Peptides against a protein of PDB entry 2AUS. Designs and how they scored, part 35

Target 1, 323 residues: chain A of PDB entry 2AUS
Amino acid sequence: ADIKREVIVKDDKAETNPKWGFPPDKRPIELHIQYGVINLDKPPGPTSHEVVAWIKRILNLEKAGHGGTLDPKVSGVLPVALERATRVVQALLPAGKEYVALMHLHGDVPEDKIRAVMKEFEGEIIQRPPLRSAVKRRLRTRKVYYIEILEIDGRDVLFRVGVEAGTYIRSLIHHIGLALGVGAHMAELRRTRSGPFKEDETLVTLHDLVDYYHFWKEDGIEEYIRKAIQPMEKAVEHLPKIWIKDSAVAAVAHGANLTVPGIVKLNAGIKKGDLVAIMTLKDELVALGKAMMSTQEMIERSKGIAVDVEKVFMPRDWYPKLW

## One batch from the design tools (peptide; made by RFdiffusion4, then SolubleMPNN)

Design b1_p11_5_s1 (from b1_p11_5 with E10L)
Fold by OpenDDE base, seed 1:
Structure b1_p11_5_s1 (fold): chain B 323 residues (1-323), chain A 11 residues (1-11)
Amino acid sequence: as target 1 above (323 residues)
Amino acid sequence: SDYVPPPRRLP
């Protein structure tokens, strides 16, 4: 998620009309909520689905979705996309995750051996999805990006782990325990990151949401609920972006594919087939789509379909039809 | 569970 992508400018003279659209920082509170994502600190106990249902009740919402399931016993970062932003979870589901896990060993192992064996689990691992997973129970490869041992206290090993989406930390700990020869289980698990969402000042509890909604509705204090909800654009920060002309925005908002002439600037390293975010020059999310060209092809070509638009977020009326 | 936490007051 921390991949700084170079921005290539294709049209350095492209301007944007300040009267069109609603930049993330300028949305009225009602509109901000309609295009919001909560960085929720999920409590242990409830399912991710129950927590989403509670948020819908707390905030009086019709629709919401989460950026990747946490088990009932697992706490921490659960992005919850609201209302018109609900579909932005498509960008978050495949995003990398970080956890802090407490592993309990079933026997005594020298610290040096623990460290050595856990380091061998960095990189590609083979996992079988658990029985409760909707995913077909085939062996699959997953990346462990890093394992950072935070503390070792006898049989208890606290560690940070960065993983590819759909890596099962419980299964990882089980395999580490087998490799250590003593066995192990996952005592505790907290998710500390889900793509662009991490433990920071934007992390809020269900209690905070109740309080902040009350302050807004009963006391007229908007600031807390505004801060508790991130703009949907936050949920696509980890994606490669393509910024488009004002004249292209309404067409894309109507579900038209993005053509090469509409591109003002784009990230380097886009490949054909990548999920990309189509942005306005005011950093508003217009749509998600599949890149039909590489970055290089989008630069070199004068015409053609650059992005197959899959999910439109922007309302059709925020920008004028200029065609 | 239909649990919604009760609102708190600002400090």
Scores: peptide ipSAE 0.020, ipTM 0.606, DockQ to the pose 0.698
Fold by OpenDDE base, seed 4:
Structure b1_p11_5_s1 (fold): chain B 323 residues (1-323), chain A 11 residues (1-11)
Amino acid sequence: as target 1 above (323 residues)
Amino acid sequence: SDYVPPPRRLP
């Protein structure tokens, strides 16, 4: 999510009509909710599915989905995509995660040894999914991007860890404990990041959502609920983007593949097979799709399918048909 | 539990 992607402009003269679409910051509150994602502070105890069901009840929603399961006992950042944005969760599933974990050691270990051994777990690790996981229990490599020890208090080690999606922190802690020779277990776990969603001012509780919904419905105050819901575009900030002409938007919104002539600007470093976000010039999410060309091919070619459109989000009527 | 907390009034 923190990788600044270069933007390559193909058409520097391309303008957008201000009357078309609904930019993320200009959506009426009802439409903002329909295309929203909540950065939920999931409490410990409930399943991620129970929490999604509660959000649907609180906000009177028909549909919602979460951007990556947190175990019942795990708290923190759970992106919950709402209504028409529900399917944007597919962009969040492969996204990197950050956690703060409390590891309890089963014996005394010198601090210097703890620090040294934990540093060895940065990089590629071999994991087997836990028995309770719906994922096939095959050995798989996962990346640990960083381990930052926050505090060591005797046998308790508080640390921040950045990991590839589907890294099991409980298994990591178990292996660290084995490497230390004393054994260890995960005492506490909080997710502090899920792709673009972080532990920041956008993080809200279930209680906040109850309160903010009532302020809107009973008191006519939309400010709080507006702030508590992020635009769906936030859920794709970590993806490479392709920005398209106004004339291409309606076609893509109807499920047509993006062709090269529709591209105005794009991120550098897109590879064939990458998940990409197709955006308007107003930074509205039109669709998610699979890149059929590299960035370079999209620049050099005059024609062809640039993106195989997999999931449309934008309504068909936000932009006129110009074909 | 299907518990939804009661609404509060925040400043």
Scores: peptide ipSAE 0.008, ipTM 0.570, DockQ to the pose 0.692
Fold by OpenDDE base, seed 2:
Structure b1_p11_5_s1 (fold): chain B 323 residues (1-323), chain A 11 residues (1-11)
Amino acid sequence: as target 1 above (323 residues)
Amino acid sequence: SDYVPPPRRLP
């Protein structure tokens, strides 16, 4: 999420009609909810699926999905995409995660040795998914981006860890305990980040959602529920983006692949096969797709399929058909 | 559990 991507402009004269579309900040409340993502503080106890079912009941929704499973005992950041935005979770599933973990050691270890050994777990690690995981139990490499020890109190080690998606912190702690020679287990775990979603002013509880929905429906106060729901565009902030002409928007919204002439500007460093977000010039999410060209090929070529469109989000009527 | 917390009054 912290990767600032350079923006390359292909057409500096491209304008957008202010009458077309619904920018993320200008959606009526019902439309904002239909294209929303909640940064939920998941309580410990329920499954991520139970929490999604509760959100659907609280907000009277037909569909919702989460941006990556938290175990029942794990609390913290669970992005929940709503209604028409439900499939934006595909952008969040591969995103990096951060956790704060409490590790309990099964024996006494000098603090200097704890610090030295935990630092060796930064980088590539070999993991086997736990039995309870829906993921096939194959050995796989995962990246640990950083480990920050926050506190050491005897046998209790509080630490922050940044990891690649699908890294099991319970398995990491087990391997650290083996490397220390005494064994260890995960006492507590909280997720503090899931891609662009973190512990900030946008983090809300299930109780907050009940309150805010009640204030809207019973008291006519939209402000709280509006602030509690992020636009779906938040869920793609970490992806490389391609911004398209107004004349290309309706075609992509109908499921046409993006061709090179439709591109106004794009991020640097797109590779063939990357997941990319197709945006309007008003920063509205049109679709997610697979890059069929690199950034360089999209600059140099005059024609061809730039993006294979996998999932459309924008309604077909927000922009006029200009073909 | 089908638990939904009750609404709170604004302070």
Scores: peptide ipSAE 0.016, ipTM 0.587, DockQ to the pose 0.699
Fold by OpenDDE base, seed 5:
Structure b1_p11_5_s1 (fold): chain B 323 residues (1-323), chain A 11 residues (1-11)
Amino acid sequence: as target 1 above (323 residues)
Amino acid sequence: SDYVPPPRRLP
């Protein structure tokens, strides 16, 4: 998620009309909620689905969805996309994750050996999905980006781990225990990151949401509930972006594919088949789609379909039809 | 039972 992508400008003279659209920080509170994502601190105990149902009740919402299941016993970062933003979770499912885990060893192991063996689990690992996973029980590779040991206390090992989406930390700990020769199990697990969502000042509890909604509805104070909800654009910060002309926005909002002439600027390193975010010049999310060209092809070509539009978020009336 | 946590008073 922290990869700074270069921005290549294709049309340096492209301007945007300030009267069109609703930039993320300029949405009225009701509209902000309709296009919002909560960085929820999921408590241990409830399922991710129960927590989403509670948020819908607390905030009086018709629809919501989460950015990737946490097991009942697992706490921490659960992005919850609201109302019209609900489908933005598709951008978060493939995103990298970070966890803090407590591993309990079933025997005594020298600290130097623990550190050496855990370092060998950085990189590509082979995992079998747990029995409770809806995923076919085929062996699959997953990336462990980093392992950082935070504390070792006898048989207890506290560590931070960055992983590819759908890596099973319980299975990782089991394999580490086997490699150490004593066995191990996962005692505790917390998710500290899901793509662009992390443990920061935007992390809120279910209790915070109850309070902040009450302050808005009973006291007329919208500041707290506004701060507790992130704009849906936060949920796509980790994606490569393509910024489009005002004249192309309404067409894409109607479900038309993005053509090369509509591009103003784009991130470097887009490949054919990548999930991309189509943005206005005011950094509003128009749609998600599949890149049909590389960045280089989008620069060099004068025509053709640049993005196959898969999911529109922007309302059709925010920008005028200019076609 | 759909437990809604009680409101916390903001400090």
Scores: peptide ipSAE 0.008, ipTM 0.540, DockQ to the pose 0.662; fails the geometry check

Design b1_p11_5_s2 (from b1_p11_5, 4 letters changed)
Fold by OpenDDE base, seed 2:
Structure b1_p11_5_s2 (fold): chain B 323 residues (1-323), chain A 11 residues (1-11)
Amino acid sequence: as target 1 above (323 residues)
Amino acid sequence: MEFVPPPRRSP
């Protein structure tokens, strides 16, 4: 999520009509909810699916989805995409995750040895998914981006860990325990980050959502529920972006593939096959799609399919049909 | 687990 991507401008004269669309900051409350994502503090106990069902009940919603399963006993950052934004979770599933974990060792190990061995687990690790995962139990490599030891108290090791999506911290701790020669288990786990969503002022509880919904529906106070729900565009902040002309927006919103002439500006470093966000000049999410060209090819070519559009989010009527 | 909504807080 922290990768600042360079922006390359193809058309510096492209303007946007302020009367078209609904920028993320200018949506009426009902529309904001329809295109919303909650940065939920998931409590320990319930499954991620139970929590999504509860949010649907609390907010009177037909649809919602989560940005990556947390085990029942695991707390912390669970992005929950609402209604028309539900499918934006496809951008969050492959995103990096951060956790704070408490590891309990099954024997005494000198602190210097704990620190040395845990540092060796930074980089590529081989994992087998646990029996309870919906994922086929094949051996796979995963990246551990960093391990930061926060505290060591005898046999208890508190640490922060940044990992590739679908890294099992329970399995990591088991392998660390084997490498230490004494064995270990995961005592506690909290997720502190899921892509662009982290522990910050946007993190809300199920209790907060109950209160804020009542303040809106019973007291007429929109402010709390508006702040508790992020625009769906937050869920794509970590993706490479392509910004398009107003004249291209309605075509993409109808499910047409993005062609090169529609591009105004784009991020550097897009590769063929990358998941990309197609944006308006007002930073509204139009669609997610697969890049069919690199950034360089999108600059050099005058024509062709730049993005294969996989999922449209924007309504067809927000921008006029100009073709 | 049944979600029991906690009591409403004042604004």
Scores: peptide ipSAE 0.044, ipTM 0.778, DockQ to the pose 0.801
Fold by OpenDDE base, seed 3:
Formats: C-alpha cells, sequence, structure tokens
Structure b1_p11_5_s2 (fold): chain B 323 residues (1-323), chain A 11 residues (1-11)
C-alpha cells in the first residue's frame, strides 16, 4: 500500500464524460453498499467466516467475503467486501499485513540481546505453514518488512511487525524464541493493517454496524452507514493501475480484454503477470486482471492485449458501448 | 456462536 507508483501518461488529451459511471463519491447509499468494503474491527472469539455471516445478517446482504483470515483469538483489521464488491478480496489476499504482537519469552534474556536478535528477523525468513492452514505445508520464504519493538517488560515483548501476506506471526515468534535460546510463544495478536486498510477513522465494530444500519433504516440517517462502508476502489489502492478511455470501459465491463489503444495512463513498474486494477478516468474500478505486458511494452506497442480481464466489477450499463 | 445484536445506541 505504501509504494508510491509513478503515473505515466500515454494520452494527455483523453477526456471523460461526467455523465457516465458512478464515481465512488457519487454512489447513492444502496449502490455504495453494493460496491462497498467494511474495514471491520474483528472481535476476538469468532472466526472470520462467522463474522462475515453476521455482517450479512446485520446489513441484509446476499454476499460478502473477507480480505484475509484472522484466527478466532486474533482481533483487528478484517476487510469485508460486500455484494457486487465481494470478489475484490482477491486484491487484498496478496497484500502486506501489519500486526501488533505480544511475545512471551520462556526465560530471561537481556534487552540488548532481544533487540539485536529481533532485528535479524527483518528481511527474508523461512517458514512452514501450520497444520491447520489450507496451504500446503512446504517450506517457503516470507518477507518481514520491519520489526518495531514497542515495549519490553521482563519476558514480555510487545512489537509491531510488517509482513508479506501469509507470514505466520506465531511461527515468527517461535523462531525468535529459538534464536534467543529460551523459547517463546505468541501471547496476543492484533492485526493493525491489511493492505490499504488500517486502524483509522474507517475502522468499525459489529456493534457500530448494527447501530448504523438501524439509524439508516429506522431513522432515515444514512451518513453513519455511508462512512462505515468504504468504496471497493479502496481495496485496490495498493495495486498498479491502468486508466482507460471511456470508449474502452463498456467493452471491459462486458469481459473483453484490455487492448493497448484503450490505455490513457498507467503506473510505472507493471510486470507481465502482475495483478492490476483497470480504472476509469474517474477512478472507478472496472475490473481486475493479469498484466500481459510490462509498463514499457504498453507504452511502446500500438496494439495487443495489455490485460487479461479476470474479474469485472463495473455494471455493463454505466458506460455506453462506443464501438 | 450466534451474534446477538446489543441494544442500539443513540445516533
Amino acid sequence: as target 1 above (323 residues)
Amino acid sequence: MEFVPPPRRSP
């Protein structure tokens, strides 16, 4: 999410019709919910699936999905994509995560040694997925982006950790404990970030959602439920983007692959095989797809398939067919 | 566990 991506303009004369589409800020409340993502503060106790099922009941929804499982005992940031946005979670699954963890050491270790050893775990680590994971138990490398020690109280170490998706903090703490020579376990864990979703003013509880839905349905006050739901476009902020001509939007919304002539601007550093967000010039999410070209190839080529469109989000009628 | 909504808060 923190990677500032350069924007390369390919067509500086491309304009957008203000009458077409529904920009994230211009969606009626019902449409906003249909294309929404909740930054949920998941309580400790329930599974992520139970919480999604509760949100569906609270908000009277047919579909919802979460942006990456939290264990029952783990609290904090759980993005929950709603209705038509449900499949946007595929953008969040590979996104970096941040946690605050409490590590309990099984012996006394000098603070200087704790700090030194934990610093060595920044970078690439080798992990084996736990038995309970849906992932094959093969050894795999994961990145630890940073470790920030917040507090050391004897055998208790409170720390913030930024990690690659599917890094197991429990396993990290176990390995830190082994490296310290005394052993350790994870006492507490909270997720403080999932890609673009973090602990901020957009973080809401299940209780907030109950109240805010009632304020809307019973009292006619939409502001609370509107603020509690983020536009689906937030769930793709961390992805490389390709912005397309108005004339290309309807074709992509029908599931056509994006061709090079449809590109107005794009982020630098797109590689073949990257997950990319196809956007309108009004920053509406049209689709997610796989880049079939690099940024450089998309600039240099006059034709060809730029993006293999995997998931369409935009309705087919928001933009006219201009072909 | 079934979620039982608490009493609603005031707006």
Scores: peptide ipSAE 0.027, ipTM 0.656, DockQ to the pose 0.760
Fold by OpenDDE base, seed 1:
Structure b1_p11_5_s2 (fold): chain B 323 residues (1-323), chain A 11 residues (1-11)
Amino acid sequence: as target 1 above (323 residues)
Amino acid sequence: MEFVPPPRRSP
């Protein structure tokens, strides 16, 4: 998620009208909630779906969705997209995850051997999805980006692990235990990152949300609930972005594909088939779509479909029709 | 599991 992408400017003279749209930091509280994502600290016990249902009840919402399932016993970072932002979870589901895990070994192993074997699990691993997964139980490759051993206390190994989406830490620990020759199980698991969402000042509990909603509704204090909800644009920070002219915004908001003339600036390294975020010059999310061109093709070409628009977020009336 | 809201904190 920390990929700093170069920004290539295609039109350096493109300006934006400050009267059009609603930049993330300028949304009225009701509109901020409608386009919000909560960085929830999911408690252990409930399912991710139960927690989403609770958030809907707490905040009096009709719709919400989560950025990737945590098991009932697993705590930590669960992005919950609200109302009109609900579909932004499409950007979060494929995003990398980080966990802190406690592995308990079923026998004594020298620390040097633990460290050596765990390092061999960095990179590509073959996993079988657990029985409870809606995914067909076919063997699949997943990337372990890094394993950082935090502490070794006898048979207990605390470690940080960065993984590709849909890597099963329980299965990883089981395989590490087999490779160590003694066996192992996952004692504890916390998710510390889900794409752009991490353990930071934006992480809130269900209890915080209850209090902050009441401070707003009963005490007239909106600042707490405003801070507890991130703009939906946060949920696409890890995606490659394309920034468009004010004249193109309303068309894309109506579901028209983005054409090359609408592009003002874009990230480097977009490939055909990539999920991209279409942004205004005020960093408002207009839509998600599939890149139909590379960055280079979007620079070199004067015309053509740059992005096949899959999911519109922006209301149709935030920007005028200029066609 | 049902969520039971705690008592409200002060702002």
Scores: peptide ipSAE 0.030, ipTM 0.720, DockQ to the pose 0.787
Fold by OpenDDE base, seed 5:
Structure b1_p11_5_s2 (fold): chain B 323 residues (1-323), chain A 11 residues (1-11)
Amino acid sequence: as target 1 above (323 residues)
Amino acid sequence: MEFVPPPRRSP
């Protein structure tokens, strides 16, 4: 998620009308909620689906969805997309994850051996999905981006781990225990990151949401609930972006594919088949789509379909039809 | 599991 992508400008003279759209930080509170994502600190105990149902009850919402299941016993970062933003979770499902895990060893192992063996689990690992997973029980590779040992206390090993989406930390710990020769199990697990969502000042509890909703509805104070909800654009910060002309926005908002003439600027390193965010010049999310060209092809070509539009978020009336 | 609302805090 922290990869700074270069921005290539294709049209340096493209201007935007300040009267059109609703920039993320300029939405009225009701509209901000309709296009919001909560960085929830999920408590241990409930399922991710139960927590989403509770948020809908607390905030009086018709729709919500989460950015990737946490097991009932697992706490921490659960992005919850609200109302019209609900489908932005599709951008978060493939995003990298970070966890803090407590591994309990079933025998005594020298610290130097623990450190050496855990370092060997950085990179590509082979996993079998757990029995409870809806995923076909085929062996699959997953990336472990990093393992950082935080503390070793006898048989207890506290560590931070960055992983590819759908890596099973319980299975990783089991394999580490086998490699150490003593066996191990996962004692505790917390998710500390899901793509652009991390443990920061935006992390809120279910208690915070109850309080902040009442401060708004009973006391007329919207500041707390406004701060507790992130704009849906936060949920796509980790994606490559394409910024489009005001004249192209309404067409894309009606479900038209993005053509090359509509592009003002774009991130470097887009490949054909990548999930991309289509943005206005005011950094509003118009749509998610599949890149049909590379960045280089989008620069060099004068025409053609740049993005196959899969999901529109922007209302059709925020920008005028200019076609 | 039913959600039990926690006690409300003041602003």
Scores: peptide ipSAE 0.043, ipTM 0.737, DockQ to the pose 0.825

Design b1_p11_5_s3 (from b1_p11_5 with R9T E10L)
Fold by OpenDDE base, seed 2:
Structure b1_p11_5_s3 (fold): chain B 323 residues (1-323), chain A 11 residues (1-11)
Amino acid sequence: as target 1 above (323 residues)
Amino acid sequence: SDYVPPPRTLP
């Protein structure tokens, strides 16, 4: 999520009509909610699905979805995409995750040995999914991007860990305990990041959402609920982007594939098969799709399918048909 | 030896 991508301009003369679309900062409150994502602080106790069902009841919504399951006992960052934005979670599911974990050791180990062994778990690890996972129990490789020990108190080890999506921290702690020779278990776990979503001023509780919805509906105060909901475009910040001409927007919004002539600018380093976000020149999310070309091919070619459009988010009427 | 944590960068 923290990877900065260069922007390559293909058409430096392309302009956008200010009368078309609804930029993320200019949506009426109802439309903002329809295209929203909540950075929820999930409490310990409920399942991620129960929490999504509560948000739907609190905000009077028909649809919502979450950006990656947290176990019942796990707290912290749970992105919840609302209504028409519900399918944007597909961008968040494969995104990197950060956790703070408390590991309890089953025996005494010198701190220098704890630090040395935990450092060896940075990089590629082999994991077996837990029995409770809906994922087929095949051995798989996962990346541990970093381990940061925060505190060691006797047998208790508090640490921060950045991991590839679908890394099981409980399994990591079990393997660390085996490598230390004493065994270990996960005492506590909090998720501190899910792709572009982190512990910041946008993190809200279920209680905050109850209060903010009440202030809007009963007192006519929109400010709090507006700030509590992020635009769906936040959920694609970590993806490579392709910005398109106003004349291409309506076609893509109707489910047409993006062709090379529609591209104004794009991120460097797109590979064939990558998930990409198709954006307007006003940074509105039109669609998610699969890149059918590399960045270089999209620059060099004059024609062809650049993106196979998989999920449209933008309404068909925000931009006129210009074909 | 003081463990220096690696940079906190997520992809």
Scores: peptide ipSAE 0.060, ipTM 0.594, DockQ to the pose 0.017
Fold by OpenDDE base, seed 1:
Structure b1_p11_5_s3 (fold): chain B 323 residues (1-323), chain A 11 residues (1-11)
Amino acid sequence: as target 1 above (323 residues)
Amino acid sequence: SDYVPPPRTLP
């Protein structure tokens, strides 16, 4: 999510009509909710599915989905995509995650040994999914991007860990405990990041959502509920982007594949097979799709299918048909 | 000591 991607401009003369579409910052409150994602602070206790069901009840929504399951006892960052944005969770499921974990050791270990052994768990680790996981119980490699020890108090080790999606922190702690020779268990776990969603001013509780919805419906104050809901475009910030001409937007919104002539600018480093976000020149999410070309091929070629469009988000009427 | 945590790069 923190990878700064270079933007390559292919058409520097491309303009956008300000009358077309709805930029993320200019959506009426009802439309903002329809294309929203909540950065929820999930409480410990409920399942991620129960929390999504509560949000749907609080905000009177037909549809919602979450950007990656947290276990009942796990708190913290749970992105919840709303209504027409619900399908944007597919961009968040594969996104990197950060956690703060409390590991309890089952014996005394010198601090220097704790630090040394935990450093060895940075990089590729082999995990077996737990029985409770819907994932096939095959051994799989997962990347630990970083481990940062925050505090060591006797047998309690507080640490931050950045991991590949679907890394089991409980299993990581178990293996660290085995490597230390004393054993260990996960005492506490909080998710502090899910791709572009982190602990910041956008993090809201279920209580905040109740209050903010009340302020809107009963008092006519929309400001709080507006701030509590992020635009769906936030949920794709970590993806490579392709920005398209106004003349291509309606076709893509109808489910047509993106062709090379429709590209105005794009991120560097797109590979064939990558999940990409197709954006308007106003940074509106049109669709998600699979890159059928590299960035280099999209620059060099004058024609061909650049993106196989998998999921359309933009309504068909926001931009005129120009074909 | 303002511990500036190292830049945490999640991909």
Scores: peptide ipSAE 0.085, ipTM 0.613, DockQ to the pose 0.019
Fold by OpenDDE base, seed 4:
Structure b1_p11_5_s3 (fold): chain B 323 residues (1-323), chain A 11 residues (1-11)
Amino acid sequence: as target 1 above (323 residues)
Amino acid sequence: SDYVPPPRTLP
């Protein structure tokens, strides 16, 4: 999510009509909700599905979906995509995750040994999915990007961990405990990041959502509910982007594949097979798709399918048909 | 305490 991607400009003369589309910062409140993602602080207790059902009830929504399951006992960052944005959760499922975990050791271990052993768990780890996981119990590798010990209080170790999607922190803690020779268990777990979503000023509770919805519906104050909902474009910030001409937007919004002539600018380092976000020049999400070319091929080629469009988000009428 | 996590490089 935090990887700065270079932007390569292919057409430096491409302009965008300010009358077309709805930039993420300029959507009417109803439209903002229709294309919204909530950075929810999931409480401990309910399932992620129950929380999504509550949000739908609170905000009077037809559809919503979450950007990756948190276990009932796990709190923190749960992105909830709303209405027409619901399908954007596909971009968040593979995104890196950060957690703060409290590990309880089953014996006394010197702090220096705790620090040394936990550092060895940075990198590739072998995991078995827990018995309760719907995922086939195959041995799989996962990346631990970083471990930061925040506090050590006797047998209690508070640490931050950045992990590949679908890394089981409970299993990590179990293996750390085995490596320490005393055993350990996960006492507490909070998710602090899900891709571009963090513990920041955008993090809201279910209570906040109740209040903010009432302020809008009863008092006519849209400010709070507007702030509580992020534009769907937030949910794709971590993806490589391709920005397209105004003349290509309506075609892609109709489900046409993106061809090379439609590209204005693109991120460096796109590979064939990558999930990419197709954006307007106003940073509006048009669609998600699979890159059929590398960045280099998209620069060098004059024609061909650049992106196989998998999921359209933009309405067909935001940009005119220019064909 | 409003712990603002430092910007860490998650992919």
Scores: peptide ipSAE 0.081, ipTM 0.626, DockQ to the pose 0.026
Fold by OpenDDE base, seed 5:
Structure b1_p11_5_s3 (fold): chain B 323 residues (1-323), chain A 11 residues (1-11)
Amino acid sequence: as target 1 above (323 residues)
Amino acid sequence: SDYVPPPRTLP
């Protein structure tokens, strides 16, 4: 999510018609909700599925989905994609995660030893999935990107950890406890990031959503519910992007693959097989797809399939058919 | 991607 991607311009003369589409900042409130993602502060207690069902009831929605399960006892950042945006959660599943965890040690350990051993867990770790996971219980490698100790109070260790998607913090703490020689368990866990979603001014509670929906429906005040819902484009900020000509938008919105002549600009470092976001020149999400070329091949070639379009989000009528 | 995030950053 924190990767700055260079933007390479292929067509510097490409213009966009201001009358076409609905930029993320210019959607009517009903349309904004239809293409929205909530940065939810999930309370401890309920499952992620129960919370999604509550949001659907509160906001009178037919469909919603979450950007990665939090256990019942775990609080914090749960992206919830709404209605027509529901499938954008596919972009968030592989995204890095950050947690704040409280580890309780089962014996006394010198602080210097705690700090030294926890630093050794930065990098690649071997994990066994817990019994309750939908994942086959095979050993798998995961990356720990960083460990930051926040506080040590006797046997209690508060730490921030950045991890690859599907890293089990409970298993990490168990292995740290074994390495310290005393054993340990996870006392508390909060998720503080899920890709581009973090603890910031966009983080909202279930109570906030109840109040903000009431202000809109009963008082006619849309400002609060508008701010509580992010545009679906937020959920793809961490992906490499390809921006396309206005003349290519309707074809991609109909499910056509993106061809090289449709590209205006693109991020550097796209590899064949990468998940990419196809964007308009107004930063509207058209579709997600699989890159069939590298960035360099998309620059050097005059023709061919650049992206295999897997999931369309944009309605077919926002841009005219120019084919 | 072969991107190794720098220390204290998420990919």
Scores: peptide ipSAE 0.069, ipTM 0.630, DockQ to the pose 0.017; fails the geometry check

